Peptides against a protein of PDB entry 5FRP. Designs and how they scored, part 50

Target 1, 225 residues: chain A of PDB entry 5FRP
Amino acid sequence: VEWTESIPQIIATREDISKELNQALAKTFIDSDPRVRRTSVMIFNKVPVTEIWKNITNKAIYTSLLHLAREKHKEVRELCINTMAKFYSNSLNEIERTYQNKEIWEIIDTIPSTLYNLYYINDLNINEQVDSVIFEYLLPFEPDNDKRVHRLLTVLSHFDKKAFTSFFAFNARQIKISFAISKYIDFSKFLNNQESMSSSQGPIVMNKYNQTLQWLASGLSDSTK

## One batch from the design tools (peptide; aimed at target 1 H67 K72 R77 N127)

Design b2_p26_6_s1 (made by RFdiffusion4, then SolubleMPNN; from b2_p26_6, 8 letters changed)
Fold by OpenDDE base, seed 4:
Structure b2_p26_6_s1 (fold): chain B 225 residues (1-225), chain A 26 residues (1-26)
Amino acid sequence: as target 1 above (225 residues)
Amino acid sequence: DLIPESELLEELSLEEWLEYEKELLK
């Protein structure tokens, strides 16, 4: 653990990390100790993306990082999911595609698929996290239509079949959620109006309100778990 | 050890969502 914790400083100070160091680092991602794995993932958070790309040349490290997104250890998994999503976004923004880094990009370009495939685990906590990182890092809000479309196409261009399916399902869900929220708002407004509430529609709207809330709540994970 | 994937998510999620839509339209 202590050794791994020193890696960010080494990467930050050295322009060229030895092959041996890369190999050693690769091993830390598959270490049996979750603390070691956690520390390894944190390297991607602590070191600037440009320095990572420059110094981490062992593709196995990136592959291993992606694998941790599905590990059983919750803390490491959650950290990994956030880390890889952020790393993807930062890479798209800051790293040029060159012949030299092509092999690494081939791995990094699979991050969206890796994340969308997590929906197949059918875990609400994981789903929520994936939703979060999608909105924050993969497909962030972009007011410029051209940029937004370009990002979307970039993300989709490397999807596997499962990721596509998951993507469409996700979008469909979002539309439904949006609709439900809209209805919730409408019902809330109605119920807050005394005249409306005293009308014959009052009980009907109350029922629909409750149904809407129940539906919305069913998609939420238990924060205590 | 990786968490396994459920292949059933594709079909069940769509059906459940369709049912909820029907309820909201009532």
Scores: peptide ipSAE 0.179, ipTM 0.628, DockQ to the pose 0.127
OpenDDE base, seeds 1, 2, 3, 5: peptide ipSAE 0.198, 0.102, 0.142, 0.017; ipTM 0.648, 0.600, 0.625, 0.478; seed 1 fails the geometry check

Design b2_p26_6_s2 (made by RFdiffusion4, then SolubleMPNN; from b2_p26_6 with D1E L3I E14L H20L E23K E25L)
Fold by OpenDDE base, seed 3:
Structure b2_p26_6_s2 (fold): chain B 225 residues (1-225), chain A 26 residues (1-26)
Amino acid sequence: as target 1 above (225 residues)
Amino acid sequence: ELIPESELLEELSLEEWLELLEKELE
């Protein structure tokens, strides 16, 4: 643990990290102690993306990072999911594709697929987190149409069959959620009008409102769990 | 060297997941 905690500083200060250090770092990502794994993931958060690409050249580190997205240890998993999504976005924005970094890009380009495959774990907490990182890092708001399309195509270009399927399902769900929210707003406005509530439509709207709320709630994780 | 598969959460098959999804979307 203590050794791993020193790595961010080493990466930030040293211009040349030895192959041996990379090999040692790779082992920390698969350490039996979740604290070691957590600290290893944090390297990607504490060190600038440009320095990571420059100094971490062992592909096993990146592969291991991606695997941790499915880790049973919740804290490490959640950290990993956020970290890899952010790292992907930062890499797209700041790292050029070269012959030298091609092998690393081949791994990094699978991050979107890795994230969309997490939907198949069928866990509501994981689903919510994946939804969040998609909007924040993978497909962020972009007013420029060309950039938005380019980003979308980049994300999709390395999808496997499962990722494509979950992608389309996600989009379909978002449309449905958007519609449900719109209905919720309309119903709320209706319910706030006493005259409308006293009308013959009052009970009908109330029923639809309750159904909408139930549906929305069913898709949310238990905050206590 | 990879983290043991036993320490990773399992993914449903595409078929199993689609069956569950169909029920949710109805």
Scores: peptide ipSAE 0.275, ipTM 0.837, DockQ to the pose 0.808
OpenDDE base, seeds 1, 2, 4, 5: peptide ipSAE 0.269, 0.273, 0.271, 0.272; ipTM 0.832, 0.831, 0.833, 0.834

Design b2_p26_6_s3 (made by RFdiffusion4, then SolubleMPNN; from b2_p26_6, 7 letters changed)
Fold by OpenDDE base, seed 2:
Structure b2_p26_6_s3 (fold): chain B 225 residues (1-225), chain A 26 residues (1-26)
Amino acid sequence: as target 1 above (225 residues)
Amino acid sequence: ELLPESELLKELSLEEWLKLLEEELK
């Protein structure tokens, strides 16, 4: 009889502890020390997605995570961007949408918009990172057409206006890059052919080659930043 | 409560960004 009477107290204590833990964790995401913020973000990388959804119930934590995508501190920002992209992908794959978790999903569903809005910071390093996480986590290669389309529609369905705009711009840029690379290959082959180089088209091709190289190089981020 | 805006990188407006994009994609 005595042990049964203790059960409600234990449950209540656990709930209180969980609530307090969530509140404490929420504060760490906005801590003035970037090391503290980094450690907080790492929780999302170290803990399985299913356990995160189960144990982190304070929506402020998720909101704060997304907010760090624009943090000035480079290391924390980069970690955050990778983390939220991966978390989004894992959530789509492993977490069902229920009435109980709808409020968290409302936040998580904004991750694609959050990422695509980073293009508006106009930083080459950020752009490259966003490009990378899009290909790796948001819109990964999927051989099944139905799954691929479904993922795409899921990503797009929560876009804001700016995200849509950057999405289309990104795709346009990729097409242009692909075209440039193709031309680069063709030009390189041409340059390796002595007969072609000696032709009247030689100087023209050389000029186009140089322009292509310059354009490609201009799109690269500065690793020193 | 969120991290102060002063600690965050700023985004360009859509109009400003589009102008830059036009130059890049030209």
Scores: peptide ipSAE 0.441, ipTM 0.907, DockQ to the pose 0.838
OpenDDE base, seeds 1, 3, 4, 5: peptide ipSAE 0.436, 0.439, 0.438, 0.438; ipTM 0.906, 0.904, 0.905, 0.906

Design b2_p26_6_s4 (made by RFdiffusion4, then SolubleMPNN; from b2_p26_6, 7 letters changed)
Fold by OpenDDE base, seed 5:
Structure b2_p26_6_s4 (fold): chain B 225 residues (1-225), chain A 26 residues (1-26)
Amino acid sequence: as target 1 above (225 residues)
Amino acid sequence: ELLPESELLKELSLEEWLELLKKELE
């Protein structure tokens, strides 16, 4: 019977340790030293997602993580953006939604909006990074249509108005790029045909081609800077 | 430049990471 009486104490002790850990971590995320903040963010990268969800129960930690996406310190910000996107994806894949973790999920579900809202900073480097993490983690390539749709719906279901706006703008941009590339190919084929070049439409096509090239160049040049 | 994914591949337990964190803060 003695072993049974010790169990509550052990559980309580573990809970206390967990609480202390969470409090300590919460402080490190807001530390004045960017190195400390960076290292704190790395917890979400180095520790399995299941362990994070199990052991990190302080909501403030997750909120702080999201806040670091707008960090002035470039290295911390960039790390945070990648980390939170990856963590979101891993959480969707590995963590079940329960009543107990509902409050944490409410925060995690805002990650897509948080990321899409970064477009409004109007920084080219940030935009590029956001584009990257969207394709890699938020809306990854998924050959299964049902899974892909489910993921998309999950992401969109928690969007704020600004996130929706940026989302549509991004998609519109991609469609335009695809269309422009297609036109470029068509124009290239046309230009290679001497008969077409000698036609009255030649100069018109050339003009459209040049406009398309300029547009592509402007979009691509921004990606190389 | 984005941090190479390779540096993120090694998974650690929370306890192991906390130990590393403590060392860096020292």
Scores: peptide ipSAE 0.075, ipTM 0.608, DockQ to the pose 0.017
OpenDDE base, seeds 1, 2, 3, 4: peptide ipSAE 0.035, 0.067, 0.068, 0.054; ipTM 0.409, 0.588, 0.580, 0.437; seeds 1, 2, 4 fail the geometry check

Design b2_p26_7 (made by RFdiffusion4)
Pose (drawn by RFdiffusion4):
Structure b2_p26_7 (pose): chain A 225 residues (1-225), chain P 26 residues (1-26)
Amino acid sequence: as target 1 above (225 residues)
Amino acid sequence: SIIEKLFFPATDEEIEEKLIDVDDYP
């Protein structure tokens, strides 16, 4: 851990080495101890994306980084998901393509599909995290009308069938959710004024709204929240 | 089936089986 903690500054201060470091981090990214794996993925977080793209070039680093996204260990997996997504975003907003660096890009480009494939594991927390992460770094809410799409295609550019089916299923659920929140408000407004304390639908509508709110809460990690 | 999986979460045992270990890295 002590050794792994020093790399970001070294990489940030010297290009003298890209050989031994690439040789070592590869082992550091698959070490038995999760602390070192975390301290390893923290490199992609602490040192700027450009210096990463310049200094570390070994194929195994990126594959292990993305590989850990499916790991049992939670603290490593979450930081991994967030990191490789923010990295994917920054790895397009700053670094162009040439004839030589494309060799590793086929990994950076399979990041969204890998991210979308996490939904298939069917974990509330992970689904929530991927949800949060995608709209934070991948498909941002800014800044304009045209580029969102221009990049949306690039994100969609490298998908497997699963990534597409899940990409679309996430969208098919959106309408049904909208049809729910809209009725949720249409039912929640029932308390704007006295419509039915026990009249028209008092004994029935309360237990439609009260039971309907559970349907939206069934997908969240903490439904009681 | 995918939509159902978005609404109906897997059990903890099923999730643990679907997750990988660090030793599974090739």

Design b2_p26_7_s1 (made by RFdiffusion4, then SolubleMPNN; from b2_p26_7, 12 letters changed)
Fold by OpenDDE base, seed 5:
Formats: sequence, structure tokens, C-alpha cells
Structure b2_p26_7_s1 (fold): chain B 225 residues (1-225), chain A 26 residues (1-26)
Amino acid sequence: as target 1 above (225 residues)
Amino acid sequence: DVIEGLENPASEEEIEKKLKEVSDFP
């Protein structure tokens, strides 16, 4: 643990890290202690993306990072999912594609597919986390149309069939959720008006309100679990 | 180590079905 905790400082201070250090770091991602694995993932959060790309050249490290998205240890898995999504976004924004980094990009370009494939686990907590990182990091709001389209095309260009299926389903779901939330707000406003509640529409709106809540709840995980 | 069941994710068809169920607004 202590050794792994020192790695961010080493990477930040050195121009190049040795092959041996890369090999040692690769082993920490598969360590039996989840604290070591967690600390290893945190390197990608603590070290600037440019320094990561410069110093971490062992492909096995990136492959291992992606594998931890399915980690049995909840904290490590959740951290990994957030970390890889953020790292992907930062890489797209800050790292140029060169001949020298091509092999690493081939791995990093699979991050979107890796994340979208997590929907096939059919776990509500994982689904919510994937939804969150897609919105925040993979396909964030971008007011510039050209940048938005370019990002979308970049993400889609490396999808397998499963990722495409999940992508379309996700988008369809998001549209429906947005609509449901809008209706929930409208119904809530109506129900807060006593005159409206006393009208012939009162019971009808109450029923629609309850149906909307039930539908929303069925798609969301229990925050208490 | 991978979570049990995560090694064998649900089929594409099962996920698509589940996502449709969740997406079908009343």
C-alpha cells in the first residue's frame, strides 16, 4: 500500500519512469488486497492525464484498469468506473493521437464499450453509475455543435454491437425519463393547488401522478442499498 | 476478482427487453 501511494508523486516529478516501475505498477492492479487495487486506480485521478500518458507505457496497466470495472469489491469497482470515464474524457481533450501512443489509444478507445457493456450485468446500481458517467464524462453537455458531434462520433466509432444496442436503449430511456420528470412536475403543481384537486380532474391527475412515480421508481435503484 | 454473475452478463435480448420495460412510460 505505502509503495503504491508513492507512485503519484514519482510520476509527477519524473519525466520518465522505468520499465520496472511500470511492471510493478501493473501488478498492483491485480493485487489481492482491495486497498492496493484502489490506490492503483487513484493514480489515474491524482496524476494529470498528460503525465499518465507520458510515463505509463505498459499496456497491461490500462487493460487491468478496464478489467476492474467488473471488480467484486464495490468501492474499487465504483471508483474504477468513474476513473476510467473521466480518464477517457480527459484523454480526448488533452492527448493527441500519435504513432507512439497508438497502442495505448487502442485500449483507451474501448472504454466507452467497456462502460456500455456493464448494462448487461442488469444491476440497478451499476446502471445508475454508468448513466452518471456517460452524462458527466463520455457524452457531456457541449454547447459547440461541432465539438459535440465530434465527441459523439469518436465514442461511437469503437462500439461493438452490444454497445450500440445499449447506447440506443440508454438514449431512448433518457428521453422518456426526461418526459416523465416533466410530467411529475406538472402533476405536482396541479396537486398543490386546492382548487384543482377539488375539480373533476383531481382524481385523474392523482392516478397519473402515482403511475409516474411508480414508473420512475422502477428504473432507479434504492439509494439505501 | 470479478463479481459472480458479472462474468456471464445478461444477453443482449434480455437487456433490451428490460430497458424497454423501464422506458415504457404509462
Scores: peptide ipSAE 0.031, ipTM 0.561, DockQ to the pose 0.040
OpenDDE base, seeds 1, 2, 3, 4: peptide ipSAE 0.015, 0.016, 0.033, 0.022; ipTM 0.527, 0.527, 0.578, 0.582; seeds 2, 3 fail the geometry check

Design b2_p26_7_s2 (made by RFdiffusion4, then SolubleMPNN; from b2_p26_7, 14 letters changed)
Fold by OpenDDE base, seed 3:
Structure b2_p26_7_s2 (fold): chain B 225 residues (1-225), chain A 26 residues (1-26)
Amino acid sequence: as target 1 above (225 residues)
Amino acid sequence: DIIKGLENAASEEEIAAKLKEVSDFP
């Protein structure tokens, strides 16, 4: 009899603890100290995705995580961008969509749009980071065509108009980069052949090679700042 | 390290307490 009476209290206590935990965590995400915010974001990196989904039920936490992508503090912002992209990918891979987690998924599904919208800030460093996380986490290399298409459709399914625009611009840029790299390789092969270099085409190819290098270099942020 | 403290927390209560401590820091 005593155990039965204790169960509701234990359950209530656990629910209360869970609620308190979520409330406390929600506060840490909006703390004035960037170190506290950073630590809060790191929880999403250190705790398994399945445990996060199980224990973090306050929507405000996820919303706050996404908002930190536009934070002024560089370190926290950069961490947040990487974290949310990784978390999105892991969630897609490991978390099933249920009725219970629907509201959280509605937020998580906006991560791709949130990331692509960062291109409108027109910051080269941010753009490079967004490019990186897109290739690593959002649209990773997938040899299976069906899986690749499914992932792409999933990513696009919740895009706003601005995200779509950025996506198309990004793809156009990637095509250009790929083309430039291909040409760079071709030019390099040509230049490595002494017979070809001594030909009338040698100087022309050299010029195009240099132009290609300059174009590729211009797209890279000065890593020194 | 708050994260280490959270990772080592055996109970949700300990986690909540630690998070509360962090949130109460001005």
Scores: peptide ipSAE 0.024, ipTM 0.535, DockQ to the pose 0.021
OpenDDE base, seeds 1, 2, 4, 5: peptide ipSAE 0.016, 0.102, 0.066, 0.028; ipTM 0.479, 0.706, 0.657, 0.644; seeds 1, 2, 4, 5 fail the geometry check

Design b2_p26_7_s3 (made by RFdiffusion4, then SolubleMPNN; from b2_p26_7, 13 letters changed)
Fold by OpenDDE base, seed 4:
Order: structure tokens, then C-alpha cells, then sequence
Structure b2_p26_7_s3 (fold): chain B 225 residues (1-225), chain A 26 residues (1-26)
């Protein structure tokens, strides 16, 4: 743990990390101690993306990071999912594609697929987290249509078959959620009007309101689990 | 439950079915 905790500082202070250090770091990602694995993932959060790309050249580190998305230890997994999504976004924004870094990009470009494949675990908590990182990092809000489309195409260009299927399912769900939210708002407005509530439609709208809330709530993970 | 899901990911068909079920908004 202590050794791994020192790595961010080493990366920040050194222009190049030795092959031996990269190999040692690679081993920390598969360490039996979840604290070591956690600390290893945190390197990607603590070190600027440009410095990571410069100093971490061992492919196994990046591959191992992606594997931790399916980590058994909840905290490590959750951290990894957030970390890899953020790292992907930062890499797209800050790292040029060169011949020298091509092999690393081949791994990093699979992050979207890796994340979308997590939906197949069929866990509400994981699903919510994946939803969150998609909106925050993979496909963030972009008012520029061309940039938004370009990002989307970049993300999709490296999808495997399962990720595509998951993507379409995700989008279908989002459309339904959006519709439900819209209806929730409409019903809320209706119910907040005294004249409308006192009308013959009042009870009907109240029922629909409750159904909408129930449906929306059913899609949320229990924060207590 | 989460561990089991991680170890035994649902099939594509099962996921599609579940997604369809949760997507059925009246």
C-alpha cells in the first residue's frame, strides 16, 4: 500500500518511469489486497492524464485497470468505473493519437465497450453508476452538435456487438425515462391547480401520477444496499 | 447478489428481456 501511494509523486517528479517500475505497478493492480488495488486505481485520478500516458507504458496496467471494472470488491469496482470513464474522457480531450501510443489507445478505446458491457451484470447499483459515468464522461452534454456527434461516433466506433446491444437498450430506456419525467411534470402541474384537481379528471391524474412515480422509483437502486 | 452477477453475467437475451420489462411504461 505505502509503495503504491508513493507512485503518484514519483510519476509527477520523473520524466520517465523505468520498465521495472511499470512492471511493479502492473502487479499492484492484481494484488490480493483490495487496498493495494484501490491505491493503484487512484494513480489514474491523482496523476494528470498527460503524465500517465507519458510514464505508464506497460499495456498490462491499462488492461488491468479495465478488468477492475468487474472487481469483486465494491469500493474498488466503483472507483475503477469512475476512474476509467474519466480517464477515457480526459484522454480524448488531451492526448493526441500517435504511432507511439497506438497500442495504448487500442486498449483505452475499449473503455466504452467495457462500461456498456457492465449492464449485462444486471445489477441496479452498477447500472446506475454506468449511467452516471456515461452522462458525465463518455457522452457528456455538448451543446455543439458537431462535437457531440463526433464524440458519439468515437465512442461507437470501438463497440463490440454486446456493447452496441447494450447501447440501444440504454437509449430506449432513456427515452422512456424522459417520457415518464415529462408526464410526471405534467401531472404535477395539473395536481397543483385547484380547479383541475377538483375536476372529474383529478382522481385519474392522481392515479397516473402515482404510477409514474412508482415506475421511476423502481428503476432506482436502493441506496441502503 | 452483485457478486453472482459479476461472476455470471446475464445473457444478451436475458438483459434485453429485462430492459424491455423495465421499459414498459404505460
Amino acid sequence: as target 1 above (225 residues)
Amino acid sequence: DVIDGLLNPASEEEIEKKLLEVSDFP
Scores: peptide ipSAE 0.009, ipTM 0.382, DockQ to the pose 0.042
OpenDDE base, seeds 1, 2, 3, 5: peptide ipSAE 0.006, 0.006, 0.007, 0.006; ipTM 0.374, 0.380, 0.373, 0.316; seeds 3, 5 fail the geometry check

Design b2_p26_7_s4 (made by RFdiffusion4, then SolubleMPNN; from b2_p26_7, 13 letters changed)
Fold by OpenDDE base, seed 5:
Structure b2_p26_7_s4 (fold): chain B 225 residues (1-225), chain A 26 residues (1-26)
Amino acid sequence: as target 1 above (225 residues)
Amino acid sequence: SVIDGLENPASEEEIEKLLKEVSDFP
C-alpha cells in the first residue's frame, strides 16, 4: 500500500519511469489486497493524463485497470468504473494518436465496450453508475454538433455486438424515462387543478399518475443495497 | 491472485426483454 501511494509523486517528478517500476506497478493492480488495488486505480485520478501516457508504458496496467470494472469488491469496482471513464474522456481530449502509443490506444478504445458490457450483469447499482459515467465522461453534453457527433462516432467505432445491443436498449430506456417524467409532470399539473380532479377524468389520471410513479421507481436502484 | 469478477451475468435476452418492457410503456 505505502509503495503504491508513492507512485503518483514519482510519476509527477520523473520523466522516465523505469521498466522495472512499470512492472512493479502492474503487479499492484492484481494484488490480493483490495486496498492496494484501490490505490493503484487512484494513480489514474491523481496523475495528469499526459503524464500517465508518457510514463506508464506497460499495456498490462491498462488491461488490468479495465478488468477491475468487474471486481467483486464494490469500492474498487465503483472507483475503477469512474476512473476509466474519466481517463477515456481525458485521453480523447489530450492525447494524440501516434504509432508509439497505438497499442495503448487499442486498449483504451475498448473502455466504452467494457462499460456497456457491465449492463449484462443486471445489477441496478452498476447500471446507475454506468449511466452516470456515460453522461459525465463518455457522451457528455456538447453544444457543438460536430464535436458531439464526432465523440459519438468515436465511442461507437470500437463497440462489440453486446455493447451495441446495450447501447440501443438503454438509450431507448432513457427516452422512455424522459417521456415518463414528462407525463408525470402533466398528470401532476392535472391533479393539482381542482376542477380537473373533480372531472370524470380525475380517477383515470390518478391511476396513470400512480402507474407512472411505480414504473419510475422500479428503475431506481435500491438505496439499501 | 486472479481478480474475481461479479457472477450472475444477464443474457442478451434479458436486455431484449428490458427493451420490450420499456417499449410497452404507455
Scores: peptide ipSAE 0.031, ipTM 0.545, DockQ to the pose 0.059
OpenDDE base, seeds 1, 2, 3, 4: peptide ipSAE 0.026, 0.030, 0.035, 0.010; ipTM 0.505, 0.522, 0.522, 0.450; seed 3 fails the geometry check

Design b2_p26_8 (made by RFdiffusion4)
Pose (drawn by RFdiffusion4):
Structure b2_p26_8 (pose): chain A 225 residues (1-225), chain P 26 residues (1-26)
Amino acid sequence: as target 1 above (225 residues)
Amino acid sequence: LLPESELLPDPENEDEVLENFINNEI
């Protein structure tokens, strides 16, 4: 851990080495101890994306980084998901393509599909995290009308069938959710004024809203929240 | 890479997972 903690500054201060470092971090990214694996993925977080693209070039680093996204260990997996997504965003907003660096890009480009494939594991927390992460770094809410789409296509550019089916299923659920929140408000407004304490639908509508709110809460990690 | 024993399992049925996902039965 002590050794792994020093790399970001070294990379940030010297290009003298890209050989031994690439040789070592590869082992550091698959070590048995999760602390070192965390400290390893923290490199992609602490040192700027450009210096990463310049200094570390070994194929195994990126594959291991993305590989850990499916790991049992939670603290590593979450930081991994967040990191490789913020990295994917920054890895397009700063670094262009040439004849030689494309060799590794087929990994950076399969990041969104890998991210979308995490939904298939069917974990509330992970689904929530991927949800949060995608709209934070991948498909941002800014800044304009045209580029969102221009990049949306580049995100969709490298998908497997699963990534598409899940991309679309996420969208198919959006309408059903909208049809729910809208009725949720239409049912929640029932308390604006006295419509039926026990009249028209008092004994029935309360137990439609109260039971309907559970449907939206069934997909969240903490439904009791 | 890490062995499969240290990774999350794959789903037995992906179609059922998608259906349950669309139905919000996660």

Design b2_p26_8_s1 (made by RFdiffusion4, then SolubleMPNN; from b2_p26_8, 7 letters changed)
Fold by OpenDDE base, seed 5:
Structure b2_p26_8_s1 (fold): chain B 225 residues (1-225), chain A 26 residues (1-26)
Amino acid sequence: as target 1 above (225 residues)
Amino acid sequence: MLPESELLPEPENVEEVLENFINLKL
């Protein structure tokens, strides 16, 4: 009987500890030291998604994580972008939507918008990273049609206007890239044929080949920078 | 939250940015 009377105090103490921890963590995401911010982001990579959702209940932490996707510090930003995309995917796969976690889901559901809105920064490195996380985490290859459609609808359902426009731009770019790659292959085949290369079309195709390569290369970041 | 000064700016001309993005022109 006496142990039952202690349960409310134990629960209260655990809630208090959890609250204090969450408040402390929330501060680390906005710390002036990028190393502290990095360490904070790494929690989402090191701790299982189920444990994150269980123990991190302060919505400000999730909001702060999303904001770090635009921070000036490159290393932290890059880590954050990968982390939030992966966390979104893991959350969709492993976390049920409940009344208790609704407020957190309202934030997490904005991750796709946050990521697609990074294309507006007009940075090649960011663009490549966002491309990567879209294919890896947001809209991964899914052989099941119903799952693929459901995932797509989930991603799109929380888009803001900017993200939706960015999404269409992304798809339009992918079509153009695909077309350019197809032309590159065609030109390469033509140039590999000695008779074709010796024809009057040889120099013309060579020029188109070079233009295609230059165009494709313009969409790639300098890996040395 | 981090000060806005610590964040990368949002572009003013979103249409031009997306056009350049689609056309692989930065």
Scores: peptide ipSAE 0.368, ipTM 0.900, DockQ to the pose 0.802
OpenDDE base, seeds 1, 2, 3, 4: peptide ipSAE 0.354, 0.348, 0.339, 0.340; ipTM 0.897, 0.897, 0.894, 0.895

Design b2_p26_8_s2 (made by RFdiffusion4, then SolubleMPNN; from b2_p26_8, 10 letters changed)
Fold by OpenDDE base, seed 2:
Structure b2_p26_8_s2 (fold): chain B 225 residues (1-225), chain A 26 residues (1-26)
Amino acid sequence: as target 1 above (225 residues)
Amino acid sequence: LLPESELLPEPEDIEKVLKDFIENKV
């Protein structure tokens, strides 16, 4: 743990990291102690993306980072998911594709697939986190149409079949959620009108309102879990 | 890499997972 905690400082002070240090760092990502794994993941959060790409040259480190997205230890997993999504976005924004970094990009380009495949774990907490990182890092709001399309195409260009299916399902769900929210608003407006509530439609709308709320709530994770 | 035993499993029935996901039955 202590050794791994020193790595951000080492990267900050050195122009490069030796092969031996890269090999040692690779081992920390698969350490049996979740604290060591956590600290390893934190390197990607504490060190600028440009310095990571420059100094971390061992492919196994990146592969291991992506692999941690499914680990059982919740804190490390959640950290990893956020970290890799952010790292992907930062890499797209700041790192050029060159011959020298091609092999690392081949791994990084799988981050979207890795994240979308997490939906297949069928866990509400994970689903919510994946939803969050998609909107925050993978497909953020972009008013420029060309940039938005380019980002979307980049994200999709390396999808495996499962990720593409999840992508479709995700969007379908978002449409449903949007529709439900719209209905919630309409029902709320109706219910706030005394004349409308006194009408024959009053009880019907009340029932639909309750159903809508229940459906919306069912899609939310329990914060206590 | 971490042993598979240390990872969360993926359900085998993809169709069910997708259905549950879309219907918020997860």
Scores: peptide ipSAE 0.226, ipTM 0.794, DockQ to the pose 0.824
OpenDDE base, seeds 1, 3, 4, 5: peptide ipSAE 0.183, 0.181, 0.164, 0.023; ipTM 0.724, 0.727, 0.711, 0.468; seed 1 fails the geometry check

Design b2_p26_8_s3 (made by RFdiffusion4, then SolubleMPNN; from b2_p26_8, 12 letters changed)
Fold by OpenDDE base, seed 4:
Structure b2_p26_8_s3 (fold): chain B 225 residues (1-225), chain A 26 residues (1-26)
Amino acid sequence: as target 1 above (225 residues)
Amino acid sequence: MLPESELLPEPEDVEQTLKNFIELKL
C-alpha cells in the first residue's frame, strides 16, 4: 500500500518511469489486498492524463484497470468504473493518437465496450453507475451537433457485438424512462388540479401516477445497500 | 489479471437480461 501511494509523486517528478517500475505497478492492480488495488486505481485519478500516458507504458496496467470494473469488491469496482470512464474521456480530449501510443489506445478504445458490457451483470447498482458515467464521461451532453456525432462515432467504432446490443437496449430504456417521466409530469399536473381530482378520472390517474413512480423507482438501486 | 473467481459473473441469458433491463410496465 505505502509503496503504491508513492507512485503518483514519482510519476509527477520523473519524466520517464523505468520498465521495472511499470512492471511492479502492474502487479499492484492484481494484488490480493483490495486496498492495494484501490490505491493503484487512484493513480489514474491523481496523476494528469498526459503524465499517465507518458510514464505508464506497460499495457498490462491498462488491461488490468479495465478488468477491475468487474471485481467483486464494491468500493474498488465503483472507483474503477468511474476512473476508467473519466480516463477515457480525458484521453480523447487531451491525448493525440500516435504510432508510439497505438497499443495503449487499442486498450483504451475498449473502455466503452467494457462499460456497456457491465449491464449484463444484471446488478442495479452497477447499472446505475454505468448510466452515470455514460452521461458524464462517455456520451456527455454536447450541444454542438458535430462534436456530439463525432464522440458517438468514436465510442461506437470499437464496440464489440455485446456492447452494441447493450447500447441499443440502453437507448431503448432511456426512451421508456423519458416517456415515464413525461407521464409522471402529466399525472402530477392533473392531480394538482382540484377539478380534475374531483372528476371520475381522479382515482384512475392516481393509480397510474403511483404505477409510474413505482416503475421509475424500480430502476434505482437501494441507497442503503 | 484477477482470478475469474474474483470477478462478477455474466448472466447466461443475455436476451432475458436485456429484456428485463428495458421492460416498462405501465
Scores: peptide ipSAE 0.262, ipTM 0.840, DockQ to the pose 0.608
OpenDDE base, seeds 1, 2, 3, 5: peptide ipSAE 0.252, 0.230, 0.253, 0.249; ipTM 0.838, 0.819, 0.829, 0.834; seed 3 fails the geometry check

